Peptides against a protein of PDB entry 9GMZ. Designs and how they scored, part 38

Target 1, 343 residues: chain A of PDB entry 9GMZ
Amino acid sequence: TGFPLELLTRPATERLAYFENYTVAHPRLKEVYEILMRTIAEPAGASFIFVYGASGVGKTTLRLRVEQKLTELALPKLESDRARVPVVGIEAIAPESRYFNWKEYYTRALITLEEPLIDHKFDYGVRGISRDNFGKINVESKVVAPALRRALENALIHRHPDVFFVDEAQHFGKVASGYKLQDQLDCLKSLANMTGILHCLLGTYELLTFRNLSGQLSRRSVDIHFRRYCADSPEDVQAFKSVLLTFQQHLPLAETPNLVDHWEYFYERTLGCIGTLKDWLKRVLSDALDREATTITLKDLQKRALSVAQCQKMFKEIQEGERQLSETEADVQNLRSALGLGA

## One batch from the design tools (peptide; made by RFdiffusion4, then SolubleMPNN)

Design b1_p10_5_s2 (from b1_p10_5, 5 letters changed)
Fold by OpenDDE base, seed 1:
Structure b1_p10_5_s2 (fold): chain B 343 residues (1-343), chain A 10 residues (1-10)
Amino acid sequence: as target 1 above (343 residues)
Amino acid sequence: SLQLFPSFDD
């Protein structure tokens, strides 16, 4: 199946919006989605889920699809429990200093928890936190981080989401010292324990450094590796080509472009990351629609491609992350062997 | 052989 042919008569904005909202259920995304949904449903005493993978692999798409599904599954319960929020998701902000801004984190989390689906007034018990006439949370500048934390703890307990998502969670690790990083981990651990809310941290491979610092978090965490497609795997190459085939059928253009014939170039400039691929195609589609073009050419692709230098940098970051995971797997095998367990 | 993947909305 392709895009609805009626889109060819629709404005460029609607044609672009169709492609933006279109999500290919490619094997890696489907696998990680199923694992994540299962883990959220049955955390088995876990307080944390770590989802790590390359930048542009599709972690944000994964989060949004899980948020959508959790919301859909919660709808019957939300009719009876109007205080409940099924899911909450925030992005961690890169620290401006060597310190993570907890005040900003707690404020953003509170704002997100109190977004418009909630008719139920909640008193945070904290002076300087109010709700406007539109249901938005206002936090006065005088409110200190410890008070915001207590407000967030109370809000999370009251709203009881199935999961708390933190995207770009590698930003928790951007601190001046390992001791401060441990303090950040202990803060997150305490928040999860005090609220009973499962936390899902999504991030790049830099999140592994954060995960590995706390042996206590590792015992209460589930790891999910969101892998890219690898060119050294025939199955991954076939899947990547099949993603290109699928996307070319869902580009709302008069003439279907042949993306598959350029698969090597697409791979070179995406490193097997489908999010990067989708964002690239979106930019190219936007340009084509602005020109009222009937199709996409290789020249159009080249105009919006990541530079070779960008790809080389991204590839080094991927290789370092994949290496760290391979070393961890070897360490597990060595530990098992040392314990007298079979490989 | 190549295949078409479904949408997440399908």
Scores: peptide ipSAE 0.532, ipTM 0.953, DockQ to the pose 0.868
Fold by OpenDDE base, seed 4:
Structure b1_p10_5_s2 (fold): chain B 343 residues (1-343), chain A 10 residues (1-10)
Amino acid sequence: as target 1 above (343 residues)
Amino acid sequence: SLQLFPSFDD
């Protein structure tokens, strides 16, 4: 199966939108999706889910697909419970200042949770939070972070989402000198405990530092590793080539490009991360459509590739994260051996 | 052998 051939007669904007909305159900994404959906349905007393993996592995795509599915599954119940929101998802922003901006975080979370389509208005119990005539949340500048936290706690309790997603959650680790990462984790833990809402933190391997700092969080957390495809695994190489083959069929161009023949170059510039691959192909497709090109060439790919220096930096960050996980696995084996449980 | 993966929405 490929793209609808009718797209070849459509505007460039529709052709690009088709590819942007297209998601390959590749093995790693499907596996992590199934684990995450099951964990959300049956958290077994967990307060946190940590989803970690390389930058550009596809964590945002995973989040959006889970949000969509949870919304679809909740629709029949939302007809009777108009106050409920099935899922809420935000992206943590890198602070412009040396400090994580909790006021901005709480404001964005409130705005996302309280979309205009919710018929049931909620009183936040906080002066300076209102809805405009369009149902949009307005937060006055005078509202302080502790008041916004209370408003978010009340909103989460009232809307009762099945999960609260925070993408790019490694940005919580950007604490100023003198603040401990532990204080940020204790703040998040308190929010989860006060609301009873399951939190899913998605991020890079920097999230492993969160896991290691709180032995109390580890008891109430589920860990999900979203792995990249590795070139040292024949099975992973075959899966990566199969992703390229699938994308070839779904690029809305008159002539199907042969991406598979360039698989080594694609691997070199994506490090086996399918999100990075998709974003690269979107940029190249956009350029091809702007030129009314019939196909994509190697030169078109090279023009939009990440630089070797960017790939080297990303690869070092990946290797450090994979090393930390390997050490943790060894520590588990050593602990089991020391407990007399065998290898 | 290489294979085509389905769409995630399929």
Scores: peptide ipSAE 0.534, ipTM 0.953, DockQ to the pose 0.887
Fold by OpenDDE base, seed 3:
Structure b1_p10_5_s2 (fold): chain B 343 residues (1-343), chain A 10 residues (1-10)
Amino acid sequence: as target 1 above (343 residues)
Amino acid sequence: SLQLFPSFDD
């Protein structure tokens, strides 16, 4: 199994697009996907799902695959209920200011939820929200954040998505000095409660701070840890090498590069994060295609690798997140022991 | 032994 050989005669743009759209069904992605799909289908009174893991582990890929699957599963129902949107996904933007821009968040959520292709137009009940000649939502500058929130609440109720995804959700934690992270979380809780829509927040280990702030969230949230591959696990090393083997067969080049022989270098510069690996290979493939190269060399890889300093920073952030989770697991065991439950 | 993983779309 490999890329379609016909791609070798196609333009560089098509060859690159093939690899960009290619997703390896690696064990950790499949596991987290199955857990997430099950949790969305049967939330059991949960209002939140937290998906956390290292930067570049593949959370955005996970989101996109779940969005695709939920859309496919909803298609038969959408023929009869054209007002329904099966899923909505947005990326939280890092605030330019010291505070999270709720006006922008609500606007982006509305624009995503109310795409031009939706036949059944909804009255937002808010003056200054309209559709342009192309059916795109326009929000006038005069519309204030509380009005945009009401419009989003009404739209979410009307469209009834199975889940609302927020990617890069650690950006909610970027609060100005003197603001509380709790206030951001209370806004999200209120939105979930008012709409009855399940929210899935995907982000880095910085999301663990959200879990710790509210004992009420713990009862209404499901936690999903998207783990990286660890070099101290022989099984994880074998899986990581197998991902490299798979990617090398799916790089649309005339000569298959030997990525597996460089697995230690790939691990050093990705920390076992498959998203980081894929993005690195995309950059290297783009360069190779621009040069009309027949293959990828170690020198080509080195030119697009993350620096050692970047990897050291990322690794410290990972170690801190993994430590916090390990401490939580130890606390659970201590609680079980104190309750007279077996370990 | 190493293995080839399927595409996620397969």
Scores: peptide ipSAE 0.535, ipTM 0.954, DockQ to the pose 0.880
Fold by OpenDDE base, seed 2:
Structure b1_p10_5_s2 (fold): chain B 343 residues (1-343), chain A 10 residues (1-10)
Amino acid sequence: as target 1 above (343 residues)
Amino acid sequence: SLQLFPSFDD
């Protein structure tokens, strides 16, 4: 089925919002979603889930869909447990300084966890953390990071989410020394252990460096590789073309654009990353709606495409990440062979 | 053959 035809008579804002909210259940997204949902339901003593993949593969879309589903599944329990939050998700901010701002991280986590609509208010046991008349958390500037950590630990224990999501988690790794990265990892490990809350870190392939630093985390972590579609796989090419076919039917335009005929150009400028593809199509759709166009053309696509230089940079980052994973897989196979475990 | 993928909410 395509978009609702009634959208053609609606304002440009409503037409754009439809496409923005539309998510294609493409094979890689569905696979990673099912693995992630299963792992959250049955963590088997894991304290961490690492979801890694190319920039623009769709990790944020995955997170939001899991958050939505966990919220829906929790609704019947939330009536009996008014203190519970089903899921919490934050984005890690790239530090402007050489140091990750833990004070900001804890503050943002507390604010996100303590939505105004939560009737059950508790005392954080920390001076300078209060709720306003609207139930919003206010954190005074004088509150120090160790106090904010204790407040977050207490909040996570009290609210007991099924998972704590941290998007763009590679930003924990942007510390100038491997030692400082270990300290960040130990801090997160301690938070997960103290609260008993499962943490899911989503990020780029830079997250692999973070994952590999702690052999102790590796024992209590589940790894999920969110792969892009590869042009050397006929199945992946077919899936990518099928995504284009699906998107072209869900662009609320009077004339359905032929995106599939340009699949190679779409692949060249997205590297098989569906998030990058969707964001590109959103920009092109917005431009088309602004000019009251009936369709989109190759020229419209070219206007909003990533540059070849941007694609070359992203491709190098992908190749390095995929190489590191292939080496790790080979190391696992070598280890298994050395242990007398069949390949 | 190309396929239409469903919406994620379907």
Scores: peptide ipSAE 0.536, ipTM 0.953, DockQ to the pose 0.857

Design b1_p10_5_s3 (from b1_p10_5, 6 letters changed)
Fold by OpenDDE base, seed 1:
Structure b1_p10_5_s3 (fold): chain B 343 residues (1-343), chain A 10 residues (1-10)
Amino acid sequence: as target 1 above (343 residues)
Amino acid sequence: SLQLFGSFDD
């Protein structure tokens, strides 16, 4: 099945919105989704979930789909418990300094927890935190980070989300020293322990460095590797081509473009990352709709492709991450062998 | 053979 044919008579904005909202249920996304949903439902004493993978692999799409599903599953309970929030998700900001801005982190987390679906006024016990007429939190500039932390702890306990998502979590690792990174890990660990809320950190392979610095976090963490499709795997190539086949049927154009015939070019410029592919196709679709084109050509694709230099940089970052994971797997095997455990 | 993947909502 393709896009609804009625979209061809609809405005460009509706046609673009259709494609934007369309998510291909590709194998890697389904697998990671199922693992993540299961881990959230049954954390087995874990306080952290680490989801790592290439930039543009689809981590944000994964998060949004999990947030949607957790919200749907919570609806029957939310009718009885008006204080509950099923899920909270924030994006970690890259620090402007060698220090992570905890004040900003706590403020954003509080604002997100108190979005307008919650009629129940909660007193955070902190002066300078108020709600506007729309229920949005206002934090006065005088409120210090320790007070915001206490407010967030109280809010998380009161709202009791099934998971707290932090996207772009590699930004926690962008600090001046290993000691400060340990302090940040201890802060996150303390927040998870004090609230009893499971934290899911999503990020690039830089998140592995963060994970490896705390042996205590490692003991209470679940790891989920969101892999790209690899050109050296026939199964992955077939899956990637099948994603292209699916996308070409869901581009709301009068003539179905043949994306599959250009699979090598798509692979070269996405490195097997489906998020990068979707974003590329969205840009190309927008251009096609603006000119009232009947289809997409190779020239249209080339106009919006990532440069070779961008792809080379991204590929180097991927190779380093995949290498670190391979070394970790080898270390586990070596440890097992040294313990007299079979491989 | 290539496969059509459904929507994530399907």
Scores: peptide ipSAE 0.460, ipTM 0.946, DockQ to the pose 0.856
Fold by OpenDDE base, seed 4:
Structure b1_p10_5_s3 (fold): chain B 343 residues (1-343), chain A 10 residues (1-10)
Amino acid sequence: as target 1 above (343 residues)
Amino acid sequence: SLQLFGSFDD
């Protein structure tokens, strides 16, 4: 089954929105989704979940789908508990300065947690935090980071989300000269411990540095590796081609493009990352709709492809992350062998 | 063989 054929008579905006909202249920996304949902339901005393993988593998899509599902599952309880928020998700922003902006982080987290649609008003216990006439949180410029932290701690305790998501969490690692990454991790640990709220950090392989820096985090964390599709695996190649086959049926164009015949070129420019693939196809679809084109050509794909230099940089970052994971797996096996636990 | 994957919302 493909896209609804009625879309061919609809405006370009509706056709593009259809594809934007379409999510392929590819094997690795389903697997990581099931593991993450199960871990959120039964954290077994974990305070952190780390979801790491290549840039563009689909971590943001995973987060949004989990947020949607947790919201749907909570709906019957939200009728009785109007103070509860089932899930909260933020994206960590790369600081403009060399320092991670904790004030901005706490402000954004608080604003996201305190959506205007929440009928139950909460007292933050902090002077200079208010709601406007539309219920939007306003934070005065004079409010300092420690006060915003206390406000966020109180809000998290009161709203009691099942999980607090931080996307692009590798940006916590961007500490200025003189601050230790350990201090940032200790700050996050303290927030999770004080609130009792499970934190899920999603990010690139740079999150592995967070895992390794604290033997105490490792005891209270669950790790989820969101792998890309690898060209050296016949099963992964078949899955990647099947994703292309699925996307070509869901591009709302008069003529179905043959994406599968170009699978090697798609792999070269996405490195097996389905998020990168979707974003690429979205740009190409937008261009095709603007031209009222009947299909997508190889030239249309080439116009919106990542450059070879971008792909080479991304591939080096992936190889370094995959290497670090392989070394960690080998270290675990060596430790087990040394403990007399059979291989 | 290649297969069609469903929507994630299906």
Scores: peptide ipSAE 0.459, ipTM 0.946, DockQ to the pose 0.867
Fold by OpenDDE base, seed 5:
Structure b1_p10_5_s3 (fold): chain B 343 residues (1-343), chain A 10 residues (1-10)
Amino acid sequence: as target 1 above (343 residues)
Amino acid sequence: SLQLFGSFDD
């Protein structure tokens, strides 16, 4: 158990790449992965999956692992159906103008869906959308959002992915003054309905606003909470320490650093978010490798830690999201009690 | 007791 010892003789780049590619099968990730994979396989009439959780909890890692698995599972069918894309994943961009840029969204979705590896070139009938000699989609600036939407609808229908992932989906909530978030949700709902493609929106707790605003989406959505590890839970603390122990063994250094003894400091600066932890360790490992260090010290950790002020800000955002969920759970219990269903 | 988690790809 641990990293391959031969890595110690390999270049720093290869040692870093090993750790970068290493994903700990920690309980929360595994749980959410299993739920997500099952929901994708059997959506039961759902058009949406909402995956929400703290920034740095590991949502992007989850997405990538699901994308990999869906691709692997689809390989036998892709040989016969050269038009098919098993999964598509994009990241929603934070708009500069404070308003969500649908044109950019559709463009990025089309570009991602029409990767060069797809031999089957389809003309989506939209002027100003072309492919280069390498099959890469080019969208001219003159193409308007409604045309891009139609192109994306046609692309999604033609490529028929099992799921369409949108990471950082809270950015859909950025609407212009006078516009309703409902209009954004209706747009997404329409896209899902028109294409028949399941959409998975991953994001922060701001996605809860989407859940609350659309009772209609709620009826056709599955919610997945990607929880952080909480210090008030002994089980979560044990899991978090076990993650540290696992990472400790997978840092390709000559001397295994003792991360577990510093678990409280790691928790303080990650808030129980494993993605934040991994990114921190990656930075520290990179510094150690650059110095040809044999191990990582507390001083090395401190040098790359998030500031207390950053952690305090992140924690407030998490607490607000967790509070909203807790209130919702209480409301459900109250509703059940009022209906005579019991708690 | 602490446990080692496997790789997600395992």
Scores: peptide ipSAE 0.471, ipTM 0.947, DockQ to the pose 0.870
Fold by OpenDDE base, seed 2:
Structure b1_p10_5_s3 (fold): chain B 343 residues (1-343), chain A 10 residues (1-10)
Amino acid sequence: as target 1 above (343 residues)
Amino acid sequence: SLQLFGSFDD
């Protein structure tokens, strides 16, 4: 089925919002979603989940869909446990300085966890953390990072989310020294251990550096590779074309654009990343709606495409990440063979 | 053959 035809008579804002909210249930997203949901339900003593993949593969979409589902599943329990928050998700900010700002991280996490609609309020035991008349958390600038950490630990214990999501988690790694990266990982481990809350870190292939630096994390982590679609796989090409076919049916335009015939151009400018594809189509749809256009043309696509230079940069980053994973898999196989476990 | 994928909310 395509978009609701009634949207053609609706304002451009509603038509755009429909497409923005539309998520194609493509195979890789479904697979990663099921693995992630199962891992959250049955972490088997894991303290961390790492979800890594190309920029624009759809990690944020995955997170939001999992957050939605966990919230829906928790609703019956939230009536009996008014203190509980089913899930908390934050985006890690790229540090402006050479150092990750833990104070900001803890503050943002606390603010996100302690949304105004939470009825059950508790004292954090930290001076300079308060609630306004609307129940919104206010953190005074004088509150130091160790105090904010304790407040967050107490809040996580009290709210007991099934998972704590950190999107763009590669930003933890933007520290000039491997030692500082280890300290950050140890800080996250300590937070997870002290609270008993499962942490899910979503990010680019730069997260592999985190995975490799801590042999201790590896024992208490589940790894989920969110793969892009690859043009060298006939199945992946068919899936990618099927995503294009699905999107073209869900663009609220009077005439269905033929996106599938341009699949190679779409692949060239998205590298098989469906998030990048959706964002591109969203921009093009917005332009088309602003012009009251009946359809989308190749020229409209070209106006909003990533540049070849951007795609080349992104592709190099992807190839490096995929190479590192392949090497790690080979190293594991070599280790197994060396241990006599067979390949 | 190409397939139509459903919504993720379906």
Scores: peptide ipSAE 0.456, ipTM 0.945, DockQ to the pose 0.862

